# Designs tried in a protein design run: peptides against a protein of PDB entry 2L9B. Part 11

Target 1, 91 residues: chain A of PDB entry 2L9B
Amino acid sequence: ANFLSQKFPELPSGIDVNINMTTPAMMISSELAKKPKEVQLKFLQKFQEWTRAHPEDAVSLLELCPQLSFVTAELLLTNGICKVDDLIPLA
Target 2, 91 residues: chain A of PDB entry 2L9B as posed
Amino acid sequence: ANFLSQKFPELPSGIDVNINMTTPAMMISSELAKKPKEVQLKFLQKFQEWTRAHPEDAASLLELCPQLSFVTAELLLTNGICKVDDLIPLA

## One batch from the design tools (peptide; made by RFdiffusion4, then SolubleMPNN)

Design b1_p11_2_s1 (from b1_p11_2, 3 letters changed)
Fold by OpenDDE base, seed 1:
Structure b1_p11_2_s1 (fold): chain B 91 residues (1-91), chain A 11 residues (1-11)
Amino acid sequence: as target 1 above (91 residues)
Amino acid sequence: SLLEELEKVLF
């Protein structure tokens, strides 16, 4: 019924944030770190390609799912693709 | 697909 359901019908529901974690960011970082590097890089590649092909949908997705912005930034940083300073213009 | 890779990363 909403934009996310219509545009991304197969999007998983996600998981609850552990309330005992200091921040949601820490939980996300922990989960990401469990994934093989090749999986992380493959996601970044596909997300970049998809964003270029579907910029309007990408903006909508990131606005509605701000956690995905964190995921992307975290993966870029932890894989050494960019530095923190590279993200400042986007803040 | 992107969704497949997203699932691998988040789940």
Scores: peptide ipSAE 0.393, ipTM 0.888, DockQ to the pose 0.198
Fold by OpenDDE base, seed 2:
Structure b1_p11_2_s1 (fold): chain B 91 residues (1-91), chain A 11 residues (1-11)
Amino acid sequence: as target 1 above (91 residues)
Amino acid sequence: SLLEELEKVLF
């Protein structure tokens, strides 16, 4: 039992995506854009709150699921919450 | 919950 299975037992298996590849990134961006803005913002809010409450687990999650880093960054950018320059130090 | 919102966004 790894971190993901323990902390997110009902998380679907999904498909592994290389966030450094153009095609997978484009697909993720496209799917995200299909979600209502309210849903996107609510996710960001909940993720922010969860990260604040569980910083160690948040680091582990993002290390195990780098795709989630891309998702979060994409949502922050597309919703005008941060700028690309804000993400450069995190790369 | 975060998981519920994550599922709405990604799945």
Scores: peptide ipSAE 0.387, ipTM 0.886, DockQ to the pose 0.197
Fold by OpenDDE base, seed 4:
Structure b1_p11_2_s1 (fold): chain B 91 residues (1-91), chain A 11 residues (1-11)
Amino acid sequence: as target 1 above (91 residues)
Amino acid sequence: SLLEELEKVLF
């Protein structure tokens, strides 16, 4: 929690998930799909660059925020950058 | 920044 507040002090709270209609993963996928492709790709680019520059922090972030792993995986898959099998080593 | 792009994607 302190790590997130220090590294991402402006991170918003997020959006509610209707558990009676969809799973959190499905909700995330739906919201991601609403974003322009250019926005999705720019995030992936910036995340890649940040991860290279801050590998230890990146590991910590993904451990603390497993939803971010799903976000990244979903964007890679839906944009045709990788296949499901490519993500198995990271699960 | 990464945070700005994260906000665009998730929020």
Scores: peptide ipSAE 0.394, ipTM 0.890, DockQ to the pose 0.201
Fold by OpenDDE base, seed 3:
Structure b1_p11_2_s1 (fold): chain B 91 residues (1-91), chain A 11 residues (1-11)
Amino acid sequence: as target 1 above (91 residues)
Amino acid sequence: SLLEELEKVLF
């Protein structure tokens, strides 16, 4: 079994969106914006806590799911937690 | 849990 199925057995399989980079990103951004601020912030808090507790798994997850990197960055930026320049070293 | 919050933002 792959990493995702082992670590997140209850996670829906979803669909691999394989059209381009820009369209999926815009769609994700739009869907995120529909979520209440409280929900966005709670996710960031839980993800931060989880990454601290599971740093190796966090790296693996982000490598396997680059979408999640975009989600996290988008939420950090749109909520004013960091600026674009703060993300440059991570690119 | 993280999974629950992930489901809220993405699903």
Scores: peptide ipSAE 0.393, ipTM 0.889, DockQ to the pose 0.195

Design b1_p11_2_s2 (from b1_p11_2, 4 letters changed)
Fold by OpenDDE base, seed 1:
Structure b1_p11_2_s2 (fold): chain B 91 residues (1-91), chain A 11 residues (1-11)
Amino acid sequence: as target 1 above (91 residues)
Amino acid sequence: SLLDELEKVLF
């Protein structure tokens, strides 16, 4: 097992990116948009709390799964929690 | 839990 599987054994496998989509980002955005807003906001809340409590694990997770950084950014933007300019310092 | 919410968002 790789480091990711060892450290986060309950992390789901994920889904294949639709090769007919122009970019993986478009696919992720499409899937996120299918989820109720309440679910999106709940995730953001839990992720924020978890990151504060486990900053080292959060860094590891985001380094190994950079798509989660996109997910988080996308949800923050689409739910009006932050603006694109707010993310510039993190790039 | 976070994992529960992550599953709801991505799966």
Scores: peptide ipSAE 0.392, ipTM 0.888, DockQ to the pose 0.198
Fold by OpenDDE base, seed 3:
Structure b1_p11_2_s2 (fold): chain B 91 residues (1-91), chain A 11 residues (1-11)
Amino acid sequence: as target 1 above (91 residues)
Amino acid sequence: SLLDELEKVLF
């Protein structure tokens, strides 16, 4: 089994999304915007907590699933938590 | 859990 299957067996399989493609990114942004703000914020909080508790796994997950980095960045921006300039060092 | 919230956001 691959790393994701072994480390995160409960994670839905889904499909790979190329975050460099405009269409997939736009679709993700659109779907995120459909979720209530409280749901978006709760995800950010839980992800932050999990990342703090499992930093090495978090890095691995984000490397294997770069779409999750896009999701997180999009939520931070759209909820006014971060400015675009805050994300520049991460590029 | 995080997975529960992830499912709410992405699925």
Scores: peptide ipSAE 0.384, ipTM 0.884, DockQ to the pose 0.193
Fold by OpenDDE base, seed 5:
Structure b1_p11_2_s2 (fold): chain B 91 residues (1-91), chain A 11 residues (1-11)
Amino acid sequence: as target 1 above (91 residues)
Amino acid sequence: SLLDELEKVLF
């Protein structure tokens, strides 16, 4: 198995998406918007906690799954937790 | 767990 599967064996494999950058982002945003706010916030909380506890694994995961970076940023922005300017230093 | 919450958000 590849590194991703070895390091995160319980992570769903997902499905292929359109190669267009805008389309995947739009689809992710749409799906996220369907989730209750409490679910969105719970994920952010758990991801924050996990990232603090496992910073090296978190970096690896986000490098291998850049879509997850988008998910996190989208949730932070749409829930008013941060502004776009707050994310610029991370780009 | 994180994975449980991730599944709720993305799947």
Scores: peptide ipSAE 0.392, ipTM 0.887, DockQ to the pose 0.195
Fold by OpenDDE base, seed 2:
Structure b1_p11_2_s2 (fold): chain B 91 residues (1-91), chain A 11 residues (1-11)
Amino acid sequence: as target 1 above (91 residues)
Amino acid sequence: SLLDELEKVLF
């Protein structure tokens, strides 16, 4: 088992997605859009809180699961919390 | 928890 499995044992296995590919990104965006706004915002809130409390683990998680970076960025943008320019330095 | 909310969003 790798670091991800050891550090985040309850994390679902999911599927590997290349965030640089148009089709996977479109699929993720589509699925996210199906979720209620309340659910989207709740996730962002909890992720923010967790990241604040576990910054080292947050970095590791996002490095190992780059899909999650895309998810987070997409939710921030679509909910009007961030602008594209805000994310450019992070890309 | 974060995991609960993550599952709601992605799974």
Scores: peptide ipSAE 0.387, ipTM 0.885, DockQ to the pose 0.194

Design b1_p11_2_s3 (from b1_p11_2, 4 letters changed)
Fold by OpenDDE base, seed 2:
Structure b1_p11_2_s3 (fold): chain B 91 residues (1-91), chain A 11 residues (1-11)
Amino acid sequence: as target 1 above (91 residues)
Amino acid sequence: SLLDEYEKVLF
């Protein structure tokens, strides 16, 4: 298991990407969509709680792992929790 | 993009 999957087991395991056939964003979206909705929502809940409890560490993690920011945004959007306009200030 | 830096192993 890789770093992110160890910390957040609801996330997909590390996967290789062929950038000639897809983009990282497309792959992330695809892999997240393979997870049941309940698992997706559970990740969001756990990540929210952890971020609330450890805001400094959360900032550091998101800086270290930009893909995690994309994951969070993607899940918020695809599950209808946020709209794009809600996230623009964070981009 | 920043995501491109993780093109080989995303998670």
Scores: peptide ipSAE 0.040, ipTM 0.582, DockQ to the pose 0.062
Fold by OpenDDE base, seed 5:
Structure b1_p11_2_s3 (fold): chain B 91 residues (1-91), chain A 11 residues (1-11)
Amino acid sequence: as target 1 above (91 residues)
Amino acid sequence: SLLDEYEKVLF
């Protein structure tokens, strides 16, 4: 949503999804991959810092925007910060 | 959810 990209401008904004050709997860992965690595890492850093400073707000945001959980996991995996096995306990 | 297979808008 636009308000999410306003809060975290590193994220894509208002992308239409062709559900006949892809899944939301695949589209998220594809659109994130279009961003430069430094932008991806900047998002992770900002989100991490914000979450630590505002843990209750972070929970509310993740409930409001479930895609953000997938975004975070995807970026952690694709940038080699985490392995799938690291995230299994959180699934 | 916003990850439902019928969701048509990202972010």
Scores: peptide ipSAE 0.035, ipTM 0.543, DockQ to the pose 0.059; fails the geometry check
Fold by OpenDDE base, seed 1:
Structure b1_p11_2_s3 (fold): chain B 91 residues (1-91), chain A 11 residues (1-11)
Amino acid sequence: as target 1 above (91 residues)
Amino acid sequence: SLLDEYEKVLF
């Protein structure tokens, strides 16, 4: 079992990406949008709580799975929690 | 960057 799927079942299922025809960013955005807003917000809450409790593990995970960093940023933006300018210092 | 363009598997 994959850690991400078990810990964060709110995330979409894994999908192969053909980067010659689309970008990973486009696919991630599309797949996330298929989830209800309630599920998106639940993921953000759980992920925030987990990263606070396990900061070193969170850093390691985000290094291993950079798509997860995009997921987090995308959900913050699309749900109106953050503005693009809020994320510039972290980029 | 927040996204590795060479990722070929989502999640």
Scores: peptide ipSAE 0.042, ipTM 0.645, DockQ to the pose 0.059
Fold by OpenDDE base, seed 3:
Structure b1_p11_2_s3 (fold): chain B 91 residues (1-91), chain A 11 residues (1-11)
Amino acid sequence: as target 1 above (91 residues)
Amino acid sequence: SLLDEYEKVLF
């Protein structure tokens, strides 16, 4: 969503998805991978700080934009910060 | 469900 890219500029900008060619999950994964590691980590840092400061808003945002949960999990996993087993209790 | 199969725009 355009809202997410404005709030978190480290995320990719709004990207059209041709669902006949790919899935949203695949597109999220591939677009995130195009960002430099430092940008990926910067997003995680900012999102973590914002979530700690605004936990109620964070819950609301993740309910409104569930793709952000996938984004966060994907970045944690691909950057070796978490293991899949670490996230299972939250799934 | 994290994603709707009908999502057309990301981010």
Scores: peptide ipSAE 0.035, ipTM 0.551, DockQ to the pose 0.058; fails the geometry check

Design b1_p11_3_s1 (from b1_p11_3, 3 letters changed)
Fold by OpenDDE base, seed 4:
Structure b1_p11_3_s1 (fold): chain B 91 residues (1-91), chain A 11 residues (1-11)
Amino acid sequence: as target 1 above (91 residues)
Amino acid sequence: SEFFEILSILD
């Protein structure tokens, strides 16, 4: 069974990770990178909506997969949504 | 949190 589906039933569809995987965030990044940019943007939008609607679950997810924040930043940069300078103040 | 601030860039 999908670990994330079990723990986070409201998580956007398309995220599928196994509890036995060493780096779930890495798997997510890899799978998203295979998709068209339009799909990547759609994921980011849905993910943002989900995190805002379920902030406690979002925190739990980030505790399980802290690399997900880096994945998110990477997606923002590679899709031209922001520049590196936009992230510097957050460092 | 920093994570939510990152996501706010999407706005």
Scores: peptide ipSAE 0.413, ipTM 0.866, DockQ to the pose 0.060
Fold by OpenDDE base, seed 3:
Structure b1_p11_3_s1 (fold): chain B 91 residues (1-91), chain A 11 residues (1-11)
Amino acid sequence: as target 1 above (91 residues)
Amino acid sequence: SEFFEILSILD
């Protein structure tokens, strides 16, 4: 199985992604943006788990896609998972 | 670093 299939089994079946760092970033952003609220949360949780288990890969991913942090924050706000005040200390 | 802290909000 490819990288995303192994790490994010909640992705729709049939997803064929080559093994690199850029493609996972784009896939995560795209899939989160178009899925229902409940699915977004579940995917974020799996992404969180992955970043904690693979911190070096997570850093590399962020270097290639630094906007991912803002995308993630936006999703948290949009879905009511946190408020702006929760993010201020992190800015 | 900030990214990991943002993700911690999910806890």
Scores: peptide ipSAE 0.426, ipTM 0.869, DockQ to the pose 0.059
Fold by OpenDDE base, seed 5:
Structure b1_p11_3_s1 (fold): chain B 91 residues (1-91), chain A 11 residues (1-11)
Amino acid sequence: as target 1 above (91 residues)
Amino acid sequence: SEFFEILSILD
């Protein structure tokens, strides 16, 4: 198992993804959306904890996978954790 | 960063 699979076992298996920022984000979000809502929330919580505990690694990960920012935002929105207006000031 | 601010919404 790779790094992501070890840290986030509920993350979908790797798939072929088009090379741009929007399409990969949409695909990842779509796959995560197939999981139960509790799994999605736990993923977000664990991811948050990990990023706070390992901020340098988190920055490196985002440099490698910038689409994760969009995925995170999408998960927050689709789970009703925030509204679009909450994210606009951060964009 | 903006990313960390986004995640802080979970708090």
Scores: peptide ipSAE 0.429, ipTM 0.872, DockQ to the pose 0.055
Fold by OpenDDE base, seed 1:
Structure b1_p11_3_s1 (fold): chain B 91 residues (1-91), chain A 11 residues (1-11)
Amino acid sequence: as target 1 above (91 residues)
Amino acid sequence: SEFFEILSILD
């Protein structure tokens, strides 16, 4: 019924998190980190493709879930796709 | 905008 459920019908059940930015991001990243790294990479690639194809929806998603930016950054770092220095200019 | 720039790192 809501935006997230509509755009991501296979979204797993959520857990209670506070409104803090860091804690929710850490939780999401932790769950994704449990998946095989090949799955993580494919997720990032598909997510990138989706955001580029649907920029308006991507903006809406990030407004609802701003922690996703931190999740994305953490996934890039933990998978060795980039280094912290690569993200500094974007801060 | 910044988010899209972050994702561009995957390119």
Scores: peptide ipSAE 0.424, ipTM 0.871, DockQ to the pose 0.056

Design b1_p11_3_s2 (from b1_p11_3, 4 letters changed)
Fold by OpenDDE base, seed 4:
Structure b1_p11_3_s2 (fold): chain B 91 residues (1-91), chain A 11 residues (1-11)
Amino acid sequence: as target 1 above (91 residues)
Amino acid sequence: SEFFEILSLLD
């Protein structure tokens, strides 16, 4: 079983993303943006907690799904949690 | 890493 199946057993089966990272990130962000802001914030908080508790798994996840870094950045921006200047270290 | 530093902005 792959990493995602092992760590997230209830995750629906996905599809391969055979395009650039930016487009998938935009798609994911678009779907998340449809949720209430409370849900978006809760997602970010839970994701932060998980990454802190499982840093090695977090690195593996980002290596497998690098588009998640773009999704996270966009969510932080759109929810007023950070400024564009705060994201310069990612560039 | 830079990613974890960015997430700290949630604090």
Scores: peptide ipSAE 0.422, ipTM 0.876, DockQ to the pose 0.055
Fold by OpenDDE base, seed 5:
Structure b1_p11_3_s2 (fold): chain B 91 residues (1-91), chain A 11 residues (1-11)
Amino acid sequence: as target 1 above (91 residues)
Amino acid sequence: SEFFEILSLLD
């Protein structure tokens, strides 16, 4: 298993994704949205913990997969954790 | 970073 599969086993693997930022984000978000809400929340929580514990690795991951920021924002929005207005100041 | 600020919304 690759790095992403090891750290984030709930992420889909083996999917052919178009090379841009928007389409991969949409596809990842769509696949995650198919899972139970508790799974989505646990993913976010574990991802948050990991990024805080390994900030340099998190930066490297985002450089490799910049779409993850969009995925994270989408998950926060779709799960009612925040509103769009909460994210606008960060953009 | 903006990303960490986004994740802080989960708190």
Scores: peptide ipSAE 0.424, ipTM 0.875, DockQ to the pose 0.055
Fold by OpenDDE base, seed 3:
Structure b1_p11_3_s2 (fold): chain B 91 residues (1-91), chain A 11 residues (1-11)
Amino acid sequence: as target 1 above (91 residues)
Amino acid sequence: SEFFEILSLLD
């Protein structure tokens, strides 16, 4: 709990979500989409940096929270960083 | 592995 807050201080806190995969992903994406693009990009950059520095922990996190892949994909698409075809490997 | 490749698009 404290990990995400410490590593991603720009991420909204106290958001209540139900227990499944799709709904939390949608809510996270929606909340991030409300932030300035600079904040969204900063989030992605920090996440990228962390995954590269801690690949084993990143794998564990994605296994625990697979919805993060959807969040990441959505942010990449909405910010014009990639196209849908670029995400085919994730499908 | 695929996920890391996708993140590389941010570069």
Scores: peptide ipSAE 0.423, ipTM 0.875, DockQ to the pose 0.056
Fold by OpenDDE base, seed 1:
Structure b1_p11_3_s2 (fold): chain B 91 residues (1-91), chain A 11 residues (1-11)
Amino acid sequence: as target 1 above (91 residues)
Amino acid sequence: SEFFEILSLLD
């Protein structure tokens, strides 16, 4: 019924988290970090492709789930795709 | 906009 359920029908069940940015992002990143590196990279690539193909939906998603920007940043860092200085535009 | 720029780092 809501945006997330409609656009991501196979979204797995979540757990309760507080409304701050840090804790939810850390939890999501932690779960993704458990996946093989190749899976993490493919996730990022598909996410990038999706955001480019559906920029309006991407904006809506980030407005509803702003913690995803931190998740993305952390994945880029931990996979050696970028450095902290590359993330200054998000500050 | 800044978010999309960050994602371009994957290219």
Scores: peptide ipSAE 0.425, ipTM 0.876, DockQ to the pose 0.056

Design b1_p11_3_s3 (from b1_p11_3, 3 letters changed)
Fold by OpenDDE base, seed 1:
Structure b1_p11_3_s3 (fold): chain B 91 residues (1-91), chain A 11 residues (1-11)
Amino acid sequence: as target 1 above (91 residues)
Amino acid sequence: SEFMEILSILD
């Protein structure tokens, strides 16, 4: 398994996306929503702790896996941790 | 926010 699957097993496994019928964002949102709220929050906590301990590696990972930025933002929003306005600087 | 540190990395 890849690094993400190993380190953050709370994340859904990758899924094929038919770009003619949907968007990657829609698919990611759908798959994330299938996970229990407790699992979603656990991922956020683990990811926060990991980024604190490894900030340079975290930046590199987010550049390599830009979908992870969307995942993080989506989970923050859907769990009511932040609002859309709070994410404007992430654009 | 509890997760502001994550947001700072995403910036």
Scores: peptide ipSAE 0.135, ipTM 0.751, DockQ to the pose 0.052
Fold by OpenDDE base, seed 3:
Structure b1_p11_3_s3 (fold): chain B 91 residues (1-91), chain A 11 residues (1-11)
Amino acid sequence: as target 1 above (91 residues)
Amino acid sequence: SEFMEILSILD
C-alpha cells in the first residue's frame, strides 16, 4: 500500500524486526538474499531508471527511507557490481 | 560502473 511496495514490488515487504535477536541490517540482508538474483538485478535497474528520471524525488526518498540506501549498497556488493572501496564516499 | 548513477544519488 506504500510507495515502495507499489513502485518496487521486487523488494521484500516490510516485516517486524525482533531487535533482541538480530539487527535491522541483518534482517534486510537476509530478506534480500531470499530473492532470486534476477529479481535483485531487476530492482537495481528499475531503481536506476527511476532515479535518473526523478533525481530530486530519489534524494527525498533516500532521506525518508535510509534503509533503501543500505538495500542498494548491499545489492551492488553482493552481486559484484561494485567494490567496498566504491562505497567509501557514502560512509 | 553501470550503477554509478545510483551511487551518486546515495552520496
Scores: peptide ipSAE 0.131, ipTM 0.749, DockQ to the pose 0.052
Fold by OpenDDE base, seed 5:
Structure b1_p11_3_s3 (fold): chain B 91 residues (1-91), chain A 11 residues (1-11)
Amino acid sequence: as target 1 above (91 residues)
Amino acid sequence: SEFMEILSILD
C-alpha cells in the first residue's frame, strides 16, 4: 500500500478509468460518493489535523497528488461544508 | 497558493 492508502484509508483506492465512459473527475466523485458520510467526514477531519501539524508536507503532497485537492474540494461541497463560491479563488 | 486556500476552508 502507498502512503495515501496507509495514512488515509478512508480514501478509495486508485482504479482503472474507462475514459470512454467518464472523466477522471467524475470517476473520483462517484467513488467518493460510495463511501458513507461518516467515512467522508472522518477523512476530512484526519486530513485537516494532519495538514495543521504538517502544513509544508501537506502542500507538497497536494502538489505531488493533485487528485487529492479535487477530493478535498469535492467532499467539502458535497457535505455542505462550503459553497462553490468559496472555492472560486482556487480557479 | 490554491492549496493553502483549501486548507483554510478546512479550518
Scores: peptide ipSAE 0.136, ipTM 0.754, DockQ to the pose 0.052
Fold by OpenDDE base, seed 4:
Structure b1_p11_3_s3 (fold): chain B 91 residues (1-91), chain A 11 residues (1-11)
Amino acid sequence: as target 1 above (91 residues)
Amino acid sequence: SEFMEILSILD
């Protein structure tokens, strides 16, 4: 058990990636899609609240675990909360 | 950070 698993149990556990058959992004997207919509939305809400309460720690965590940036963007897009155009300012 | 700007979309 690690910080992410304990704090955000809605996230899928880490898994092995076959680099010859797929990309890490594809694997993440696939695993996220296995979670019910309600669980996905709950993660987004909890992560938002934690980030606001601990902005400095959040920055450090995202630098340490850049996959979380992808997770957040992916969930926002796939759940129709934002569009790709909304993410352009962050590029 | 710019990431928190993305999360503000949830508001």
Scores: peptide ipSAE 0.143, ipTM 0.763, DockQ to the pose 0.055

Design b1_p11_3_s4 (from b1_p11_3 with Y4F E8S)
Fold by OpenDDE base, seed 5:
Structure b1_p11_3_s4 (fold): chain B 91 residues (1-91), chain A 11 residues (1-11)
Amino acid sequence: as target 1 above (91 residues)
Amino acid sequence: SEFFEILSILE
């Protein structure tokens, strides 16, 4: 297991992507959707708490693992926590 | 809020 899987076991593990059939974003969305809602929310809670406690490390992690930014945005949107317009400043 | 705290790091 990699660092992300160990730290945030609620996330799906890294998998091979068939780029001819999907985009990375589509694959991430699909894999996230396979997780129960409570698991998705648990990740958001844990990630929020960790980022609050370790903001500098969180920035570094998001730079190292840019997919995590998409994951967070996707989960916020799909769980109705925010709207697309709320994330525009982050684009 | 939960949203604001996450966004503050994502920015």
Scores: peptide ipSAE 0.117, ipTM 0.743, DockQ to the pose 0.052
Fold by OpenDDE base, seed 3:
Structure b1_p11_3_s4 (fold): chain B 91 residues (1-91), chain A 11 residues (1-11)
Amino acid sequence: as target 1 above (91 residues)
Amino acid sequence: SEFFEILSILE
């Protein structure tokens, strides 16, 4: 078990991407979508709280695990919490 | 950071 799996069990476990037409981003999106909405929202809430409490650790984690940035953005968008335009400043 | 500020919309 790694830090992400233990700290944020709502996230899908790390899996290898099969060699086909699926990209890593597509795989992440599909795995996230398999989780119930309440689980997705629970992760967002926990991640928000954790990043507020540990901003420096959060920055380090996002640098170490860039997929987490994609996860967060994807969940915000797919749950209708924000629009794509809201993420433009991150570009 | 801007990213963390965006997370605030969860409130």
Scores: peptide ipSAE 0.139, ipTM 0.760, DockQ to the pose 0.057
Fold by OpenDDE base, seed 4:
Structure b1_p11_3_s4 (fold): chain B 91 residues (1-91), chain A 11 residues (1-11)
Amino acid sequence: as target 1 above (91 residues)
Amino acid sequence: SEFFEILSILE
C-alpha cells in the first residue's frame, strides 16, 4: 500500500479512468460519494490535524498528489462545511 | 497558506 492508503484509509483506492466516458473530477466525486458521511468527515478531521502538525509535508504531498486538493474541496462542499466563495483565495 | 485557512473551518 502507498502512503495515502496507509495514512488515510478512508480514501478510495486509486482506479483507472476512462477519459472517453468521464473526467477525473467526476470519477473522484463518484468514488467519494460511495463512502459513508462519517467516513468522509473522519478523513477531513485526520487530514486537518496532520496538515496542522506537518505543514511543509502537507504542501509537498498536495504538490505530489494534486487530486487531494480536489478531494478536500469536494468533501468540504458536499458536506456543507464551506461554500464556493470560501475557495476563491485559492485561485 | 489559504488552503490551510480553509481547513480551519472544520473546527
Scores: peptide ipSAE 0.139, ipTM 0.760, DockQ to the pose 0.055
Fold by OpenDDE base, seed 1:
Structure b1_p11_3_s4 (fold): chain B 91 residues (1-91), chain A 11 residues (1-11)
Amino acid sequence: as target 1 above (91 residues)
Amino acid sequence: SEFFEILSILE
């Protein structure tokens, strides 16, 4: 069982990344874009609610799965929910 | 932003 896939089925399955041909970020962005917009938004909503209810677990998860941080940022940006400048405090 | 709290967790 995969926690991420079970808890957040809206996320794409993990895939191999050939860093010699592309960047992990580009791969993630491409896979996310394959999901319908409504699915992307639903993930963000569920993830927000979950992080509010379980902040300590959320921090641990983001440390264990750093790709999830990128996923979140990417979806916020691509769906126009925030701008790049809004992410500066996270740097 | 509606999802500001997600950003807070990312910090």
Scores: peptide ipSAE 0.119, ipTM 0.744, DockQ to the pose 0.052

